# Designs tried in a protein design run: peptides against a protein of PDB entry 5HB3. Part 113

Target 1, 150 residues: chain A of PDB entry 5HB3
Amino acid sequence: RQMQDRCMSEYNQRIRNAPEGSIDPFRMACYKIIGRCDLSNRSLDGLQTDVNDWIWLQFNLARETDRSLELAGESYGLAELQASIREIGLKHFPKTAAEDTNGSFGMFFYLQILAGMFEQAIAYLYPFSYVDAVHFAIALTYYGLLRPVD

## One batch from the design tools (peptide; made by RFdiffusion4, then SolubleMPNN)

Design b1_p25_7_s4 (from b1_p25_7, 14 letters changed)
Fold by OpenDDE base, seed 5:
Structure b1_p25_7_s4 (fold): chain B 150 residues (1-150), chain A 25 residues (1-25)
Amino acid sequence: as target 1 above (150 residues)
Amino acid sequence: SSDKKAQEEAIDKYLSEYFEELEKK
């Protein structure tokens, strides 16, 4: 808590005193990840990252705890993240196997899994790859993460 | 919520850029 409060204080001071875009990108990343400062900006501007790093960041900034229970800074709940993932799916990913032109369905499946949307993820994957859907369903069931459906 | 909107916009932007880059390969 004390560390986060210090980060927030330093962040506010830097934002107030520094010209726009002059803050070190790595320092900004520390404020974002550790201090949870200004979570309205969900990117690390000025840093080169791959898709895995970006995904890690988004889920790190998201919290499974309600905003009212957050210790410090801003929070973004899991339910809100899941809602965002649903909307993203509608816009950017194939809805059926017939719409799949570049094999991007796997990425959306992965995003749903990371967001804890296990039943939806399996249901989505099934028409694209029956075998893979069954394999993941077995694994998720083994760990108690998948509820059986008729 | 404002957080939801910000997250959705960030993901939209990133994925759009990501897919554009993939098409260039």
Scores: peptide ipSAE 0.127, ipTM 0.685, DockQ to the pose 0.378
Fold by OpenDDE base, seed 4:
Structure b1_p25_7_s4 (fold): chain B 150 residues (1-150), chain A 25 residues (1-25)
Amino acid sequence: as target 1 above (150 residues)
Amino acid sequence: SSDKKAQEEAIDKYLSEYFEELEKK
């Protein structure tokens, strides 16, 4: 709590007093990830990140927290993230193997996994790659993350 | 709802840029 309050204070001070773009991008990332500051802006301007880094950030920012215990910062729940991922999937990713022109299905699968949408992820992957879907299904089942369909 | 919208917009922008870059390769 004290750390979060400090992060918020420093973040607000820097935003108010620093010229735009002058703040160290890594420091900004720390404020967002640790301090939960400015969650409405999920970008890390000035950082060269790959897709995995960006996805990782989104999930950290969207982590479910006990809202009753948080005194400061913004919250973004897992449910909202999952809803967003579903909408993103409908807009940007192939629905069928026939629509897959660039092999991007794997990225959407990965997003779903990171969002805890295990059943949906496996179901999505299955028509694209049967073998991979089976392997992941076995792994997820082993860890108790996939509920077997009775 | 506002946070969700912001998240979706950020992802939409990122993915759009990402796919555009992939198509150029």
Scores: peptide ipSAE 0.105, ipTM 0.652, DockQ to the pose 0.375
Fold by OpenDDE base, seed 3:
Structure b1_p25_7_s4 (fold): chain B 150 residues (1-150), chain A 25 residues (1-25)
Amino acid sequence: as target 1 above (150 residues)
Amino acid sequence: SSDKKAQEEAIDKYLSEYFEELEKK
């Protein structure tokens, strides 16, 4: 509930401060998805808004850099960002529920979502919180962001 | 790439500081 409230607060602030249509649709989708899903882990209440803003900035900068280099290359900066997030995940975040001492798995889940790593994010979240993983999977599918696995 | 490395270092630093602050609580 607190995480949802924060996401909604940030969303409202950005809508108020940004020109109409200037908000990245992907970012908007992320706020809507996160705002609708209750994360059961209370440790997420400690997430500073600054973390989300910083990661979002890195995501946008990566995309902008790619656009400037190759019109077809939107994928290069994003791929690099995704690779970086994977490496950061291996270093800083729990791999299993047994390794989760501070409940930080939700943060890494969120970082993967912001980087467009939807399938990986759901796969990661599943062993920590089955219920949350299912809810996010449904939401991502609804927005056309998650590919159905046959 | 150099850009990737710089980004990883920035994220690493940020997260390290974040978790250090979290552990103090």
Scores: peptide ipSAE 0.117, ipTM 0.660, DockQ to the pose 0.162
Fold by OpenDDE base, seed 1:
Structure b1_p25_7_s4 (fold): chain B 150 residues (1-150), chain A 25 residues (1-25)
Amino acid sequence: as target 1 above (150 residues)
Amino acid sequence: SSDKKAQEEAIDKYLSEYFEELEKK
């Protein structure tokens, strides 16, 4: 509930502060999807706006928009962002439920979702919380963001 | 890019501080 509230708060803040049309519809969709899922992990309450803002900035810079051509020097590709998130995950977040001492797995799940790493995010969450992983998988599939493995 | 590395370092620092604070609670 708290992560959802934060996602919604960040969403609302961005809607209020971002120029009209500047919010990536994909990101908006992610917030709506995440905002509908109650993560029981209270450790997500500590997600500082700074990481989310960074990811947002990188996503905007990674978009193959006409604007990316003008800012070629500051362009950061989606693949590079995802690689950075993976590296961060390997360094700071538990890989298994047995390694989870602080319940921080939810934060890494959230970062992966924000980075568009939906399949990896669900796969990561599954061993920590089966119920949450299933709920998110259903939601992401419903919105066409998760491709069912044939 | 130098900017990527700087951003990764910033996130790394932030997360390190965050987890240190959690361990104190």
Scores: peptide ipSAE 0.079, ipTM 0.618, DockQ to the pose 0.187; fails the geometry check

Design b1_p25_8_s1 (from b1_p25_8, 12 letters changed)
Fold by OpenDDE base, seed 2:
Structure b1_p25_8_s1 (fold): chain B 150 residues (1-150), chain A 25 residues (1-25)
Amino acid sequence: as target 1 above (150 residues)
Amino acid sequence: MLEESEKRLKEWIEKGKKVLNEKLF
């Protein structure tokens, strides 16, 4: 708690008061990651990042803790992460097999799996690759992660 | 059979990463 408070204080001070071009993006990234500062902006400003960095950051920032313990009224848990994944899916991935032109549907399937959206993931994959959807459904069921529909 | 599905998934992920990188980063 004490460390988080210090990170938040330093982060806010620098964001508000630092002269243009004087902000160390790596330091700010540390505050964001360790202190979970500014959860409304889940990106690493001033750093060259890719989708792997984004994924890593989203999951590191997501916490299933008591919302009452979050600072400044900001919270970011699994529900918010899953919502973000849904939005990305709607914007950037094919919704049907007919829309698929580059085979990118598997990435959205993967993101849903990472976010624990197992039923949605299988349902999404099914029209693109029936065989693979069945294989993954079996595996997920084996590990108790997927509930078969009665 | 599952191994084949996993192999395909890895390929799909790589394709998807390229798409997302181009669109978002």
Scores: peptide ipSAE 0.442, ipTM 0.900, DockQ to the pose 0.828
Fold by OpenDDE base, seed 3:
Structure b1_p25_8_s1 (fold): chain B 150 residues (1-150), chain A 25 residues (1-25)
Amino acid sequence: as target 1 above (150 residues)
Amino acid sequence: MLEESEKRLKEWIEKGKKVLNEKLF
């Protein structure tokens, strides 16, 4: 708790008081990752990042913590991550096979798998690639991750 | 069979990453 408080204090102080251009983005990233500072903004400002960095960051920040220990309004767990993945899916990925022009549907499938949204992932993939959806469904079932509806 | 599906998935992921990078970054 003391470390987190110190990180938050330093983070907030730098954001509010640092002269423009003097903020070390790597240091801020450290506060973000280690201190879980400002979980409402899950991006690394001032750093050149890509989708891999984004994915990595989201999953590193997503933790099931005692809500009583987190600052009010700054909880980020699996549920919030899953919500974010759903939103990304709605905005950036094809909803039907007819809308797929670039073959990006597999990425959304992958994101859902990473987020533990196994049923939704298989359901999504099915109209794009039946065979692959079945293969992954079998595998997920084998590992007890997918529960077939009786 | 699953291996081929995994191979295709990897290809899809790479395609999707390019798309997301262009849109979001």
Scores: peptide ipSAE 0.431, ipTM 0.897, DockQ to the pose 0.839
Fold by OpenDDE base, seed 5:
Structure b1_p25_8_s1 (fold): chain B 150 residues (1-150), chain A 25 residues (1-25)
Amino acid sequence: as target 1 above (150 residues)
Amino acid sequence: MLEESEKRLKEWIEKGKKVLNEKLF
């Protein structure tokens, strides 16, 4: 908690008081990652990032904590992460097999799996590739992550 | 059988990463 508080203090101080152009984006990134500062903005401003960085950051910042203990009333857990993934899916991925033009549906399947949205992931994949959906469903069931319905 | 599905998934992920990179970054 002490480290988080220090990160928050430094982060806020630099954002408000640092001379223009003097902010080190890498230092700010460290504060964001370690201190979980400004959870409403889950990006690394001033840095060139890609989807891998984004995925890593989302899962790094997502923590199951008591919301009452979160600083500044901000919280970011699994539920918020899942909501973000749903939103990304709706905006950027095909909703049906008929809409698929580049085979990118598998990425949305993958994101849902990472977020523990197993039932939704299998349901989504099925119309695109029923064979693969069945294979992954079997595997998920084997590990107790999916509860089959008759 | 599952191995082949995993191979296809990896290919799909790479395609999807390109899409997201173009749209979000």
Scores: peptide ipSAE 0.413, ipTM 0.892, DockQ to the pose 0.838
Fold by OpenDDE base, seed 1:
Structure b1_p25_8_s1 (fold): chain B 150 residues (1-150), chain A 25 residues (1-25)
Amino acid sequence: as target 1 above (150 residues)
Amino acid sequence: MLEESEKRLKEWIEKGKKVLNEKLF
């Protein structure tokens, strides 16, 4: 708790008081990751990042914590992560096979799997690749991750 | 057969990563 409080204090102080152009983005990233500072902004500003970095950051920040214990009233757990994945899916990925022009549907399937959205993932993949959807459904069921409809 | 599905998935993921990187980063 003491470390988190210190990180939050330093983070906020720098955001508010640092001279323009003097902020070290790596230091700010450390505060964000270790101290979970400013969970409303889940990006690493000022750093060259890619989609892998983004994914890693989202899952790293996602924690199931008692909201009553969270500083500043911010929370980011699995539910919020899943909501973010849904939103990204709606904005950036094809909704139907007819909309798929670049074969990116598999990436959204993968993101849903990572987020534990197994039923939604299979349902999404099904119209794009029936055979693959069935194969993954069987595997997920075998491992007890997919809930078959009775 | 599952192995082939996994192979295809990996290819799809790589394609998707390229697209997302161009759009978001």
Scores: peptide ipSAE 0.443, ipTM 0.900, DockQ to the pose 0.790

Design b1_p25_8_s2 (from b1_p25_8, 13 letters changed)
Fold by OpenDDE base, seed 5:
Structure b1_p25_8_s2 (fold): chain B 150 residues (1-150), chain A 25 residues (1-25)
Amino acid sequence: as target 1 above (150 residues)
Amino acid sequence: ELEESLKRLQEWVKKGKEVLNKKLF
């Protein structure tokens, strides 16, 4: 908590007082990750990032904390992450097997699984790969993560 | 059988990351 408070304080001070572009992007990234500052912007501006960094950042920022306990003015939890994954899916991934040209459906399936969207993930995968969808459904059911449809 | 599905998933994820990198970054 003390570290987070310090990060937030320093972040706010620097944003208010520092000339634009003068702040070290790595320091700003630390304030975002540790201090949870400006969670509405879930990107690391001024840094070269890739999809792995993005995934890591999203899950790191998405804390299963009660919103009431968050010191940050903005809350970002699993629900918001899931919404972001849905949005990315709609924009960047095939909706149907007929639209699949590069086999990227598997990545969207993976993102949904990571985000705990198990039912949606299986439903999405099914038209692309029936056998795989069944195998994963069985596995998820075994672990109690998917309710079998009678 | 599940192992084979997991192997395919790994390949899909690898390919998908490449696609997303091009689209988003």
Scores: peptide ipSAE 0.433, ipTM 0.909, DockQ to the pose 0.803
Fold by OpenDDE base, seed 2:
Structure b1_p25_8_s2 (fold): chain B 150 residues (1-150), chain A 25 residues (1-25)
Amino acid sequence: as target 1 above (150 residues)
Amino acid sequence: ELEESLKRLQEWVKKGKEVLNKKLF
């Protein structure tokens, strides 16, 4: 708690008082990751990042913290992450097998699985690869992660 | 087998990361 408060204080001070372009982007990233500062902005501005960095950041920031302890403006949970993944899917991934040119559907399936969107993930994969969708559905069901439609 | 599906998934993820890097970064 004390470390988090200090981190937030330093973050706010730097944002307000630092000359433009003088803020170390790595330090700001640390405040975001460790101190959970400014969770409304889930990008690492000023850093060269890739898709791995993005994935890692999203899943680390999306903590099931007791909603009661998070200030109303700084809550980022699983629901928000799932919403973000849906949006990315709509923008960047094929919707049908006919639109698939490079097999990128598998990446979107993977993202949905990581986010716990199991039913949607299987439904999405099914038209691209029936066999794989069935195999994963069986596995997810076995582990109690996929609920069969009654 | 599930193992074959997992292997394919690994390949898809690899390819997908390359695609996303080009599009978003």
Scores: peptide ipSAE 0.430, ipTM 0.909, DockQ to the pose 0.772
Fold by OpenDDE base, seed 1:
Structure b1_p25_8_s2 (fold): chain B 150 residues (1-150), chain A 25 residues (1-25)
Amino acid sequence: as target 1 above (150 residues)
Amino acid sequence: ELEESLKRLQEWVKKGKEVLNKKLF
């Protein structure tokens, strides 16, 4: 608790008082990851990142913490992550097989699976690859992750 | 058959990451 409070205080002070461009982006990343500062901005500004880094960051920031116990007033859990994945899907991934030019549908399927959106993931994959959707549905059902449609 | 689907998924993810890296980063 004391460490988190200190991180938040230092983060806020640096954002307010530091000259533009003088803040070490790695330090800011540490405050974000460890101190959970400014969770509304889930990007690492000033760092060279890739999709893997982005995925890692989203899942590390998303904590199944009881919202009542979060001191920072900002909560970012699985529900918020899932909402973010949905938004990204709508903006950056094909909605239909006809829109798929680069075969990126598989990546969005994978992101949904990682986020625990199993039913939505299977439903999304089905029009792109029927056979694969069925295979994954069977596997997910076997492991109790997919609810069978009653 | 599931193994083949997993292999395809791996290829899709690899390709998808390359596309997204070029587009978003």
Scores: peptide ipSAE 0.428, ipTM 0.909, DockQ to the pose 0.737
Fold by OpenDDE base, seed 3:
Structure b1_p25_8_s2 (fold): chain B 150 residues (1-150), chain A 25 residues (1-25)
Amino acid sequence: as target 1 above (150 residues)
Amino acid sequence: ELEESLKRLQEWVKKGKEVLNKKLF
């Protein structure tokens, strides 16, 4: 708690007092990841990042923390991550097989699986690849992750 | 059969990451 408080204090002080661009982006990243500072902004400004970095960051920041223990009034958990994935899906991924020009449907399926959105993932994949959707549905059911609709 | 699906998934993810990197980064 003391370390988190110090991180928050330093983070806030630097954001408020440091000239724009003078803050080491890596240090800011450390405050975000370790100190959970400013979780409303889930981007690493000033760093060259890729999709892998983004995925890694989202899942590391999404913690099941008791809302009561997060000093930052903002909780970022699984539900918020899932909401973010849904939004990304609507914006960047094909909704139908006819819209799939880049073959990116599989990536969105993967993101949904990572986020524990199993039913939605299978439902999404089904019109793109029936066989694969069935195989994954069987596997997920076997491991108790997918509930068959009675 | 599942192994083949997993292999396809790996390919989709690889391709998807490339597309998203170009689009978002």
Scores: peptide ipSAE 0.432, ipTM 0.910, DockQ to the pose 0.744

Design b1_p25_8_s3 (from b1_p25_8, 14 letters changed)
Fold by OpenDDE base, seed 4:
Structure b1_p25_8_s3 (fold): chain B 150 residues (1-150), chain A 25 residues (1-25)
Amino acid sequence: as target 1 above (150 residues)
Amino acid sequence: MLKEALERLKERVEKGKVELNKKLF
């Protein structure tokens, strides 16, 4: 709690008061990651990032914390992450096999799996790759992650 | 069979990453 408070204080102070161009983006990133500061902005401003960094950040920020302990009125848990993944899917990934030009559907499947959206992931993959969907469904079922519809 | 599915997935994920990078970054 003390560390988080310090991170938030420093983060806010720097955002508000630091001269333009004087902010160390890496330091701000540390506050973002460690202190979970400004969860409404889940990006690393001023850093050259890629999709891996973005994914990593989203999953690191997504935590099921006791909301009573979070100082910031902002919560970012699994549900919010899953919602973000759904939105990304709608915007950036093929919805049907006919729209798939480069096999990028696998990335969305992967994101859904990471986010624990197992049923949705299998359902999404099925029209693109039946065989793969079945294999993953079997594996997920074996580990108790996929609930077969009775 | 599962191994092959995983390999295909890896390839597709990498392709997807490239595409997302182009779109978002």
Scores: peptide ipSAE 0.423, ipTM 0.902, DockQ to the pose 0.811
Fold by OpenDDE base, seed 3:
Structure b1_p25_8_s3 (fold): chain B 150 residues (1-150), chain A 25 residues (1-25)
Amino acid sequence: as target 1 above (150 residues)
Amino acid sequence: MLKEALERLKERVEKGKVELNKKLF
C-alpha cells in the first residue's frame, strides 16, 4: 500500500507539474503497471506500441481485487476487460460473414477466448467457419470451459 | 483436426493484428 501510494503521488505530480516534453514515458508506464495509476486510461502514452502491447497491458491491468482496497476508487477486473473486448469487436471486426473481407474475424475470436468469453467466441466464429467452431467447441467442452446447453 | 484449426486461427490472428494496428495505432 505504501508503494502504491508513492507511485500514485509521483505519477500525479509528474502529470500535473512536469514541463512539456520532460516526462519519461517509460517511467510513466512503470507507474501505470506497477502502481496501477490512472486505470481509467489503459494506454501507454508517448510510447510506440502495437496491438500486442495493448493486449498485454489490458490483461496485466485486469485484476480481481476488492474494490475496497483500491485507493483511487477505480477498478479494472475481468468484467471490465470483457466489456472492452466487446466494444473493440463492435467497432473493428465484422459482425457477419458477409462483412468479412480480410479474414480478421479470427482475431476477435482470439480476443474473446483470451477474455474467457467462450460461449460468445464460439457463437461468433460459427457463421464464419463452421468446422473450426465445432473443433474449438469440442475442445473447450472437453476442458470444462464450455457448458453445453442440456 | 484441432491442430489444423489452431494453425488457421494463428494465421487469421496475425492478419487481424495487422488490421487492428492500422486502425488503433
Scores: peptide ipSAE 0.419, ipTM 0.903, DockQ to the pose 0.804
Fold by OpenDDE base, seed 1:
Structure b1_p25_8_s3 (fold): chain B 150 residues (1-150), chain A 25 residues (1-25)
Amino acid sequence: as target 1 above (150 residues)
Amino acid sequence: MLKEALERLKERVEKGKVELNKKLF
């Protein structure tokens, strides 16, 4: 708690008071990752990042913490991560096979699987690749991750 | 069968990453 409070204090002080161009983006990234500072902004500003870095950051920031211990307004758990993935899906991925122009549907399937959205992932994949959806459904069921509707 | 599905998925994920990188980063 003391370390988190210190990180938060330093982070806020630098954002508000640091001269333009003097902020070390790596230091700010450390405060964000270790101190969980400014969870409303889940990006690494001033750093060249890619999709892998983004995914890694989202999952590292997502914590099932006791909401009673978190400062009001800065809760980020699995539910919030899943909501973010849903939003990304709606904005950046094809919704139907007819909309698929570049074959990117597999990436959204993968993101849903990582987030534990197994039923939604299979349902999404099914119209794009029936055969693959069935194989993954069987595998997920075998490992007890997919709940077949009785 | 599952192995082949995983290989297809891997290829599709990599293609998707390239496209997302162009759009978001």
Scores: peptide ipSAE 0.414, ipTM 0.901, DockQ to the pose 0.796
Fold by OpenDDE base, seed 2:
Structure b1_p25_8_s3 (fold): chain B 150 residues (1-150), chain A 25 residues (1-25)
Amino acid sequence: as target 1 above (150 residues)
Amino acid sequence: MLKEALERLKERVEKGKVELNKKLF
């Protein structure tokens, strides 16, 4: 808690008071990651990042924290992550097999799996790859991760 | 069977990452 508070303090101070161009983006990234500062902005500003970095950051920041410890309006848990994944899916991934040009559907399936959206993931994959969807469904069921709809 | 599905998924994920990188970064 003390470290987080310190990170937040430093982060806020730098954001408010640092001269333009003087902010070390790596340092700010550290504050964001360690201190969970400014959870409304889940990006690493000023850094060249890729999808892997983004994924890593999202999942790192997504935590079930006691609401009492989070600043009002900055909760980012699994539910928010899942919502973000849904939004990304709607914007950037094929919705049907007919829209798929490069097999990118697998990435969205993967993201949903990572986010624990197992039912949605299988449902999504099914029209793209029936066989694979069945195999993953069996596997997920075997591990108790997929709930059969009664 | 599952192994092959995983391999296919891996390939698709990598392709998807490349595409997303181009779109978002």
Scores: peptide ipSAE 0.418, ipTM 0.902, DockQ to the pose 0.807

